# Designs tried in a protein design run: peptides against a protein of PDB entry 5VVV. Part 61

Target 1, 276 residues: chain A of PDB entry 5VVV
Amino acid sequence: FLCGVVEGFYGRPWVMEQRKELFRRLQKWELNTYLYAPKDDYKHRMFWREMYSVEEAEQLMTLISAAREYEIEFIYAISPGLDITFSNPKEVSTLKRKLDQVSQFGCRSFALLFDDIDHNMCAADKEVFSSFAHAQVSITNEIYQYLGEPETFLFCPTEYCGTFCYPNVSQSPYLRTVGEKLLPGIEVLWTGPKVVSKEIPVESIEEVSKIIKRAPVIWDNIHANDYDQKRLFLGPYKGRSTELIPRLKGVLTNPNCEFEANYVAIHTLATWYKSN
Target 2, 276 residues: chain A of PDB entry 5VVV as posed
Amino acid sequence: FLCGVVEGFYGRPWVMEQRKELFRRLQKWELNTYLYAPKDDYKHRMFWREMYSVEEAEQLMTLISAAREYEIEFIYAISPGLDITFSNPKEVSTLKRKLDQVSQFGCRSFALLFDNIDHNMCAADKEVFSSFAHAQVSITNEIYQYLGEPETFLFCPTEYCGTFCYPNVSQSPYLRTVGEKLLPGIEVLWTGPKVVSKEIPVESIEEVSKIIKRAPVIWDNIHANDYDQKRLFLGPYKGRSTELIPRLKGVLTNPNCEFEANYVAIHTLATWYKSN

## One batch from the design tools (peptide; made by RFdiffusion4, then SolubleMPNN)

Design b2_p13_8_s1 (from b2_p13_8, 8 letters changed)
Fold by OpenDDE base, seed 2:
Structure b2_p13_8_s1 (fold): chain B 276 residues (1-276), chain A 13 residues (1-13)
Amino acid sequence: as target 1 above (276 residues)
Amino acid sequence: LKEKVQKIVAEEE
C-alpha cells in the first residue's frame, strides 16, 4: 500500500529542505511514499525533454538519497503529454534517456502522467494509434518494460476522475482501453469522483477498479489549494472510509502549496491509514 | 487559467 504525499500542484515547487523535512515527517508518521510531480518544475512537464544539469542532478541525487535514508519510496514522475508525439521513435527515445538519467540518480520508481492535457492527437499519432488511450498505453508499456519493470510504476490517465470520464466511469472507452491494454504491473492514479473529491465512496472505487482492472492509487486533492491561492485547506483528511484501504493500491495526498500548512493534512492521513 | 483551475471551476458549476 502506497501512502504519503504527491508534490503534484501548480505553483512554486517545494525547496529541497522542505522535501527532506517532508521525508522525516512521513517516516515519523509511518507513511512510505513521495511522488515527485511538481507541475511548474520545468523539466518535469513543459521542458520534459531537457536533461538535468550537473547542479540539478546533484540536487536530485541528494533528494533521492534522503528519501532512501528515511525509508521513503521516491517516485519520479514525468508529464510529457503537452507536446509528445507518441508515434515518433525519437520522442520515445528522448523519454527513455531522461528516465535513464533519473535512474542514474538512484531512482527506482517512476510515473508517467497524462493529466491536464488535451484529448487531441497529432495527425501522425492518429495514423498509428486507434485512440489517445492506445497511444498513452503504448508508450507507458514500452517505458515500463524498458526500465526493467520497476516494482512501482504509476500511470495517470487523462480521465483521472469521474467527471472527466466520457460518457461515465463504467462506460469510458478510454478507461476500458487503459484497463485492457496497460500492463498489469502498472498502477493507475485516480482522484475520485471529482478532481477535488469531497468524498470518495467505496462504490465509486469499485466502479473504477472494475474498468481499469486493478485497484487505483488515489491522488487525493482534498487539501490542494493551487486552484485558489487565497485559501488554505487546514482541515483533517476526511470523507474517505477506512473501508477504502483494502480496495486501493495507495493514497497520495496532493496538499497545499504552502509546505507549512500541511501538518494536519498529512498527519490525519497517517492516522486514517493506521486506523484500519 | 491553468487547465486544472478551469477543470475545477467547471466541476463546481
Scores: peptide ipSAE 0.102, ipTM 0.834, DockQ to the pose 0.376
Fold by OpenDDE base, seed 1:
Structure b2_p13_8_s1 (fold): chain B 276 residues (1-276), chain A 13 residues (1-13)
Amino acid sequence: as target 1 above (276 residues)
Amino acid sequence: LKEKVQKIVAEEE
């Protein structure tokens, strides 16, 4: 069971010292996972093709080593979906080389994210792939196999919540393609019925699990504040029954942008997890 | 605001 934090918000990323302090807190609270997915990290999303500099490499190696010291699984995410051409072998090779570089930093767990992108393929991809889901699954499976089938590999769908599913969760052709064709060792990220789910009913997890043919990992936006910089979410982790735990592969909370605001959010997630 | 942020705000109304 993956339990911990995703740094998955828009806005100023956390500094390396905040991330190391997070790992120390995660270990103390018997949480086990950190997903590196900061949307405004340029080489994560907008410039995903760009290799890390020597200085950036040293920082990432130090961060990954710190995660290992605290027995925290460091998952490196990349979000190429803004401008990748899935059918172009040069783009696939560029993605492989970027993940090879991160593997050399000592990273062993990875995520490929297709959240917050347009549903339209370019003309070249339409000639090769039957749908957007087929293009995404093809590259995800290829990357997963290329990396030697790492123990933890995550996929974030473009339809990552109930409100984004067309026509709905159980009938989505996109999620059906993901469930049927995504390799079984790849985990699927999900935010619940909504992007920010006030509640995540057990029945809603049973519905999505059936179509994706696996238990999801919850990307939980309950404490996310990147959509309203005037608000801080300081309340406890709530609106999730502990009956979800045996029906999930994990829960990763995407908390407030302000690192110092997240004590209650993360501590109460840990209490919830241990109550099962 | 990115389309996601607009969708999140619309989901809270």
Scores: peptide ipSAE 0.091, ipTM 0.826, DockQ to the pose 0.401
Fold by OpenDDE base, seed 5:
Structure b2_p13_8_s1 (fold): chain B 276 residues (1-276), chain A 13 residues (1-13)
Amino acid sequence: as target 1 above (276 residues)
Amino acid sequence: LKEKVQKIVAEEE
């Protein structure tokens, strides 16, 4: 069971010292996972093709080493979906080289994120792939196999919540394709019925699990505040029955952008997790 | 910020 934090918000990323402090807190609270997915990290999303500089490499190596020191699984995410051409072998090769670099930093766990992108393929991809889901699954499977089938590999679908499913979760051709064609060792990220799910009913997890043919990892936006800079979510982790735990592969909270605001959010997630 | 905000706002309407 993956339990911890995703740094998955828009806005100023956490500094390396905050991330190290996070790992110390995660260990102390018996949480085990950190997903590196800061949307405004240029080399994560907008410039995903760009290799890390020597200085950035040193920082990431130090961060990954710190995660290991605290027995936290460091998952490196990349979000190529803004401008990748899935059918272009050069794009696939560029993605491979980027993940090879991160592998050299000592990273062993990875994620491909296709959240917050347009559903439209370019003309070249439409000639090769039957659907956007087919394109995403193809590259995800290829990368997963290329990396030697890492123990932890995550996929974030474009339809990552109930409201984004067309026509709905159980009838989504996109999620059906993901479920049928995504390799079984790849985990699927899900935010619940909504992007920010006030509640995640058990039945909603059973519904999505059926179509994706696996238990999801919850990307939990309950404490996310990147959408409203005037709000801080200081309340406890709630609206998730502990009955979800045996039905999930994990829960990763995407908390407030302000690192200092997240004590209650993360601590109460840990209490929730240990209460099962 | 804008893209996620737009998606979340569209879910609250």
Scores: peptide ipSAE 0.084, ipTM 0.819, DockQ to the pose 0.459
Fold by OpenDDE base, seed 4:
Structure b2_p13_8_s1 (fold): chain B 276 residues (1-276), chain A 13 residues (1-13)
Amino acid sequence: as target 1 above (276 residues)
Amino acid sequence: LKEKVQKIVAEEE
């Protein structure tokens, strides 16, 4: 069971010292996972093709080593979906080289994120792939196999919540393709019925699990505030039955952008996880 | 930022 934090918000990323402090807190609270997915890291999303500099490499190596020191699984995410051409072998090779670099930093767990992108393909991809889901699954499977089938590999779908599913969760051709074609060792991220799910009913997890043919990892936006910088979500982790735990592969909370605001959010997630 | 914010706002209406 993956339980911890995703740094998955828009806005100023956490500094390396905050991330190390996070790992210390995660260990202390018996949480086990950190997903590196800061939307405004240029080399994560907008410039995903760009290799890390020597200085950035040293920082990431230090961060990955710190995660290991605290027994936290460091998952490196990349979000190529803004401008990738899935059918272009050069794009696939560029993605491979980027993940090879991160593998050299000592990273062993990875994620491909296709969240917050347009649900369409370019003309070249339409000639090769029958749907957007087929294109995403093809590259995801290829990268997963290229990396030697790492123990933890995550996929974030473009339809990552109930409201983004067309026509709905159980009938989504996109999620059906993901469920049928995504290799079984790849985990699927999900935010619940909504982007920010006030509640995640058990029945909603059973519905999505059926179509994706696996238990999801919850990317939980309950404490996310990147959409409203005037709000801080200081309340407890709630609206998730403990009956979800045996039906999930994990829960990763995407909390407030303000690192200092997240004590209650993360601590109460840990309490929730241990209550099963 | 705008797209995610717009999506979230549309989910609260």
Scores: peptide ipSAE 0.085, ipTM 0.819, DockQ to the pose 0.560

Design b2_p13_8_s2 (from b2_p13_8, 7 letters changed)
Fold by OpenDDE base, seed 3:
Structure b2_p13_8_s2 (fold): chain B 276 residues (1-276), chain A 13 residues (1-13)
Amino acid sequence: as target 1 above (276 residues)
Amino acid sequence: LKEKVREIVEKEL
């Protein structure tokens, strides 16, 4: 069971010292996972093709080593979906090289994120792939296999919540393709019925699990505040029955952008997790 | 560490 934090927000990424402090807190609270997915880290998303410099590599290696020191699984995410051409073998090769570099930093767990992108393929991809889901699954499977089928590999669908599913969760052709074609060793990220789910009913997890043919990892935006700069959610982790735990592969909270604001968020997630 | 990091980065360039 993956339980911890995703740094998955828009806005200023956490600094390396904050991330190391996070790992210390995660260990202390018996949590086990950190997903590196900061949207405004330029080499994560906007410039995903760019290799890390020597200085950036040193920082990432140090960070990954710190995660290991605290027995935290470091998952490196990349979000190529803004401008990748899935049918272009050069793009696939570029993505491979980027993840190879990160593998050399000592990373063993990875994620491909296709959240917050347009559903439309370019003309070249439409000639090769029957749907956007087929394009995403194709590259994801290829990368997963290329990396030697790492123990933890995550996929974030473009339809990552109930409200983004067309026509709905159980009938989504996109999620059906993901469920049918995504290799079984790849985990699927899900935010619940909404992007920010006030509640995640058990029935909603059963519904999505059926179509994706696996238990999801919850990307939990309950404490996210990047979408509203006036919001600071300092409340406890709530609206998730502990009955979800046996029906999930994990829960990763995407908390407030302000690192210092997340004590209650992460601590109460840990309490929730340990209460089962 | 820096030399090893440089070797990693230079192999991918």
Scores: peptide ipSAE 0.035, ipTM 0.697, DockQ to the pose 0.016
Fold by OpenDDE base, seed 2:
Structure b2_p13_8_s2 (fold): chain B 276 residues (1-276), chain A 13 residues (1-13)
Amino acid sequence: as target 1 above (276 residues)
Amino acid sequence: LKEKVREIVEKEL
């Protein structure tokens, strides 16, 4: 069971010292996972093709080493979906080289994120792939196999919550393709009924699990504030029955952008996780 | 894109 934090928000990423402090807190609270997915980290998303500099490499190596020291699984995410051409073997090779570099930093767990992108393929991809889901699954499977089938590999769908599913969760051709064609060793991220789900009912997890043919990892935006940084979400982790735990592969909370605001959010997630 | 996400989230709340 993956339980911890995704740094998945828009806005200023956490500094390395905040991330190290996070790992210490995660260990102390018996949480086990950190997903590195800061949207405004340039080489994560906007410039995903760019290799890390020597200085950036040293920082990431230090961060990954710190996660290991605290027994936190460090998952490196990349979000190529803004401008990747899925059918272009040069793009696939560029993605492979980027993840090879991160593997050299000591990273062993990875994620491919296709959240917050347009549902359209370019003309070249339309000639090769039957749908957007087929394109995403193809590259995800290829990367997963190329990396030697790492123990933890996550996929974030473009339809990552109930409101983004067309026509709905159980009938989504996109999620059906993901469920049928994504290799079974790849975990699927899910956010619940909405982008910010006040509640995640058990029935909603059973519904998505059926179509994706696996238990999801929750990307939980309950404490996310990147959409309105005039607000801080200081309340407890709630609206998730502990009956979800046996039906999930994990829960990763995407909390407030302000690192200092997240004590209650993360601590109460840990309490929730240990209550089952 | 941040603004797009904000707009989406605001419609869902």
Scores: peptide ipSAE 0.062, ipTM 0.806, DockQ to the pose 0.949; fails the geometry check
Fold by OpenDDE base, seed 1:
Structure b2_p13_8_s2 (fold): chain B 276 residues (1-276), chain A 13 residues (1-13)
Amino acid sequence: as target 1 above (276 residues)
Amino acid sequence: LKEKVREIVEKEL
């Protein structure tokens, strides 16, 4: 069971010292996972093709080593979906080289994210792939196999919540393709019925699990504030029954952008997780 | 650590 934090927000990424402090807190609270997915890290999303510099590599190696020291699984995410051409072998090769570099930093767990992108493929991809889901699954499976089938590999669908599913969760052709074609060793991220789910009912997890043919990892936006910088979400982790735990692969909270605001959010997630 | 980092970065560039 993956339980911890995703740094998955828009806005100023956490500094390396905050991330190290996070790992110390995660260990102390018996949480086990950190997903590196800061949207405004240029080399994560907008410039995903760009290799890390020597200085950035030193920082990432130090961060990955710190996660290991605190027994926290460090998952490196990349979000190529803004401008990748899935059918272009050069693009696939560029993605492979980028993840190889990160593997050399000592990273062993990875995520490929297709959240917050347009559903439209380019003309070249439409000639090769039957749908956007087929394109995404193809590259995700290829990357997963290329990396030697890492123990933890995550996929974030473009339809990552109930409100994004067309016509709905159980009838989504996109999620059906993901469920049928995504390799079984790849985990699927999900935010619940909404992007920011006030509640995640057990029945909603049973519904999505059926179509994706696996238990999801919850990307939990309950404490996310990147959509409203005038608000801080300081309340407890709530609206998730402990009956979800046996029906999930994990829960990763995407908390407030302000690192210092997240004590209650993360501590109460840990209490929730240990209560079962 | 610095030499190893350089080797990693230089091999992928």
Scores: peptide ipSAE 0.032, ipTM 0.701, DockQ to the pose 0.016
Fold by OpenDDE base, seed 5:
Structure b2_p13_8_s2 (fold): chain B 276 residues (1-276), chain A 13 residues (1-13)
Amino acid sequence: as target 1 above (276 residues)
Amino acid sequence: LKEKVREIVEKEL
């Protein structure tokens, strides 16, 4: 069971010292996972093709080593979906080289994120792939196999919540393709019925699990505030029955952008997880 | 992108 934090918000990323402090807190609270997915990290999303500099490499190596010191699984995410051409072998090779570099930093767990992108393929991809889901699954499976089938590999679908599913969760051709064609060793990220789910009913997890043919990992936006910087979500982790735990592969909270605001959010997630 | 995401999230709240 993956339980911890995703740094998945828009806005100023956490500094390396905050991330190390996070790992110490995660260990202290018996949490085990950190997903590196800061949307405004240039080489994560907008410039996903660009290799890390020597200075950035040293920082990432130090961060990955710190995660290991605190027994926290460091998952490196990349979000190529803004401008990748899935049918172009050069793009696939560029993605492979980027993940090879991160593997050299000592990273062993990875994620491919296709969240917050348009549902449109370019003309070249339409000639090769039957759908957007087929294109995403193809590259995800290829990368997963290329990396030697790492123990933890995550996929974030473009339809990552109930409200984004067309026509709905149980009838989505996109999620059907993901469920049928995504290799079984790849985990699927899900935010619940909504992007920011006030509640995640057990029945909603049973519905999505049926179509994706696996238990999801919850990307939990309950404490996310990147959409409204005038708000801080200081309340407890709530609206999730402990009956979800045996029906999930994990829960990763995407909390407030302000690192100092997240004590209650993360501590109460840990209490929830240990209450089962 | 942040503005687009904000709009998406705010429509769901």
Scores: peptide ipSAE 0.052, ipTM 0.788, DockQ to the pose 0.945

Design b2_p13_8_s3 (from b2_p13_8, 7 letters changed)
Fold by OpenDDE base, seed 5:
Structure b2_p13_8_s3 (fold): chain B 276 residues (1-276), chain A 13 residues (1-13)
Amino acid sequence: as target 1 above (276 residues)
Amino acid sequence: LKKKVEEIVKKEL
């Protein structure tokens, strides 16, 4: 069971010292996972093709080493979906080289994120792939196999919540393709019925699990505040039955952008996880 | 970028 934090918000990323402090807290609270997915990290998303500089490499190596020191699984995410051409072998090769570089930093767990992108393929991809889901699954499977089938590999679908599914969760051709064609060793991220789910019913997890043919990892936006700079979510982790735990592969909370605001959010997630 | 997320969340609220 993956339990911890995703740094998955838009806005100023956490500094390396905040991330190290997070790992200390995660270990202390018997949480085990950190997903590196800061949307405004240029080389994560907008400039995903760009290799890390020597200085950035030293920082990431130090961060990955710190995660290992605290027995936290460091998952490196990349979000190529803004402008990748899936059918272009050069794009696939560029993605491979980027993940090879991160593998050299000692990273062993990875994620491909296709969240917050348009549901449209370019003309070249339409000639090669039957759907956007087929394109995403193809590259995800290829990268997963290229990396030697790492123990933890995550996929974030473009339809990552109930409200994004067309026509709905159980009938989504996109999620059906993901479920049928995504290799079984790849985990699927899900935010619940909504992007920001006030509640995640057990039945909603059973529904999505059926179509994706696996238990999801919850990307939990309950404490996310990047969408409203006037709000801090200081309340406890709630609206998730402990009956979800045996039905999930994990829960990663995407909390407030303000690192200092997240004590209650993360601590109460840990209490929830241990209460099962 | 924040605007896209705000638009996503605002459509669900």
Scores: peptide ipSAE 0.067, ipTM 0.838, DockQ to the pose 0.862
Fold by OpenDDE base, seed 4:
Structure b2_p13_8_s3 (fold): chain B 276 residues (1-276), chain A 13 residues (1-13)
Amino acid sequence: as target 1 above (276 residues)
Amino acid sequence: LKKKVEEIVKKEL
């Protein structure tokens, strides 16, 4: 069971010292996972093709080593979906080289994120792939196999919540393709019925699990505030039955952008997780 | 992009 934090928000990323402090807190609270997915990290999303500099490499190596020191699984995410051409072998090779570099930093767990992108393929991809889901699954499977089938590999679908599913969760051709074609060792991220789910009913997890043919990892936006930085979500982790725990592969909370605001959010997630 | 995402999230809330 993956339980911890995703740094998945838009806005100023956390500094390395905050991330190390996070790992210390996660260990202390018996949480086990950090997903590196800061949307405004240039080399994560907008410039995903660009290799890390020597200085950036040293920082990431140090961060990954710190995660290991605190027994936290460091998952490196990349979001190529803004401008990748899935059918272009050079793009696939570029993605491979980027993940090879991160593997050299000692990273062993990875994520491909296709969230917050337009639900359209370019003309070249339409000639090769039957659907957007087929394109995403093809590259995801290829990368997963290329990396030697790492123990933890995550996929974030473009339809990552109930409201994004067309026509709905159980009938989504996109999620059906993901469920049928995504290799079984790849985990699927999900935010619940909404992007920011006030509640995640058990029945909603059973519905999505059926179509994706696996238990999801919850990307939990309950404490996310990047959509309204005038608000801080200081309340406890709630609106998730403990009956979800046996039906999930994990829960990763995407908390407030303000690192210091997240004590209650993360601590109460840990309490929730231990209550099963 | 951020604004578009913020607008999406605001429509769901």
Scores: peptide ipSAE 0.068, ipTM 0.840, DockQ to the pose 0.859
Fold by OpenDDE base, seed 1:
Parts: C-alpha cells; sequence; structure tokens
Structure b2_p13_8_s3 (fold): chain B 276 residues (1-276), chain A 13 residues (1-13)
C-alpha cells in the first residue's frame, strides 16, 4: 500500500530542504511514499525534453539518497502530454533518455502523467492510434518495459476523476481502453468523483476499479490550495472511510502549496491509514 | 473545480 505525499500542485515547488524535512516526517509517521510531480518544475512538464544540468543532477541525486535514508519510496513523475507527438520515435527516445538520466540518479520508481491536457491528438498521431487512450497506453507500456518493469510505475489518466469521464466512469471508452490495454503491473492514479473530492464513497472506487481492472492509487486533492492561494486547508483528512484501504493500492495527498501548512493534513492521513 | 483547474492550465499555456 502506497501512503504519503504527492508534490503535484501548480505554483512554487518545495525547496530541497523542505522535501528532506518531509521525508523525516513521513518516516516518523510510518508513511512510505513521495511522488515528485511539481507542475511548475519546468523539466517535469513544460520542458520535459530537457535533460538535467550537472547542478540539478546533484540536487536530485541528493534528494533521492535522502528519501532512501528515511525508507521513503521516491517516485519520479514526468508530464510530457502538453506537446508530445506519441507516434514520433524521436519523442519516445527523448522520453527514454530523460528517464535513463533519472535512473542513473538512483531512482527506481516512476510515473507518467497525462492530467490537465487537451484530449486532441495531432494529425500524425490520429494516423497511428485509434484513440488518445491508445496513444497514451502504447507509450506508457513501452516506457514501463524499457525501464525493466520497475516494481512501482504509475499512470495518471486524462480522465482522472468522475466529472472528467465521458459519458460517465463505467461507460468511458477512454478508461475502458486504459483498463484493457495498460499492462497489469502499472498502477492508475485517481482523484475520486471530482478533482477535489469532498467525499470518496466506496461505491465510486468499486465503479472505477471495475473499468480500469485494478485498485487505483488515490491522488487526494482534499488539502490542495493551488486553485485558490487565498485559502489554506488546515482541517483533518476526512470524508474517506477506512473501508477504502483494502480497495486501494494507495493514497498520496496533494496538500497546500505552503509546506508549513501541511502538518495536520499529513499527520491525520497517517492516523487514518493506521486505523485499519 | 473543473473550471479552476482548466483556468490554471490555460494560464500556463
Amino acid sequence: as target 1 above (276 residues)
Amino acid sequence: LKKKVEEIVKKEL
């Protein structure tokens, strides 16, 4: 069971010292996972093709080593979906080389994210792939196999919550393709019925699990504030039954952008996880 | 909420 934090918000990323302090807190609270997915890290998303510099490589190696020291699984995410051409072998090779570089930093766990992108394929991709879901699954499976089938590999769908599914969760052709074609060793990220789900009912997890043919990992936006930086979400983790735990592969909370605001959010997630 | 996420994504593009 993956339990911990995703740094998955828009806005100023956490500094390396905040991330190291997070790992110490996660270990102390018997949480086990950190997903590196800061949207405004330019080499994560907007400039995903760009290799890390020597200085950035040293920082990431130090961060990954610190995660290992605290027995925290470090998952490196990349979000190529803004401008990738899925049918272009050069784009696939560029993505492989970027993940090879991160593997050399001692990273062993990876995520490929297709959240917050347009559903439109370019003309070249439409000639090769039957749908956007087929294009995404093809590259995800190829990357997963290329990396030697790592123990933890995550996929974030473009339809990552109930309100993004067309016509709905159980009838989505996109999620059907993901469930049928995504390799079984790849985990699927999900935010619940909404982007920010006030509640995540058990029945809603049973519905999505059936179509994706696996238990999801919850990307939990309950404490996310990137959509309204005038607000801090200081309340406890709530609106999730402990009956979800045996029905999930994990829970990763995406908390407030302000690192110091997240004590209650993360501590109460840990209490919730240990209560099962 | 969907509109807010879409508004964030559209401001970064």
Scores: peptide ipSAE 0.060, ipTM 0.781, DockQ to the pose 0.112
Fold by OpenDDE base, seed 2:
Structure b2_p13_8_s3 (fold): chain B 276 residues (1-276), chain A 13 residues (1-13)
Amino acid sequence: as target 1 above (276 residues)
Amino acid sequence: LKKKVEEIVKKEL
């Protein structure tokens, strides 16, 4: 069971010392996972093709080593979906080389994120792939196999919550394709009924689990505040029954952008997880 | 993209 934090927000990423402090807190609270997915980290998303510099490599190596020291699984995410051409072997090779570099930093767990992108393929991809889901699954499976089938590999769907599913969760052709064609060792991220789900009912997890043919990892935006810089979400982790735990592969909270605001959010997630 | 996501999130809240 993956339980911890996704740094998945828009805005200023956490500094390396905040991330190390997070790992210390996660260990102390018996949480086990950190997903590196900062949307405004240039080489994560906008410039996903760009290799890390020597200085950036040293920082990431230090960060990954710190996660290991605290027994925290460091999952490196990349979000190529803004401008990747899925049918272009050079793009796939560029993605492979980028993840090879991160593997050299000592990273063993990875994520491909296709959240917050347009549902459109370029003309070249339309000639090769039957749908956007087919393109995403193809590259995800290829990357997963290329990396030697790592123990933890995550996929974030473009339809990552109930409100993004067309026509709905159980009838989504996109999620059906993901469920049918994504290799079984790849975990699927899910956010619940909404982008910011006040509640995640058990039935909603059973519904999505059926179509994706696996228990999801929750990307939980309950404490996310990147959409409203005037608000801090200081309340407890709530609106998730502990009955979800046996039906999930994990829960990763995407909390407030302000690192200092997240004590209650993360601590109460840990209390929730240990209460089952 | 951020604005679209922010707008979607604001419509869901």
Scores: peptide ipSAE 0.064, ipTM 0.832, DockQ to the pose 0.854

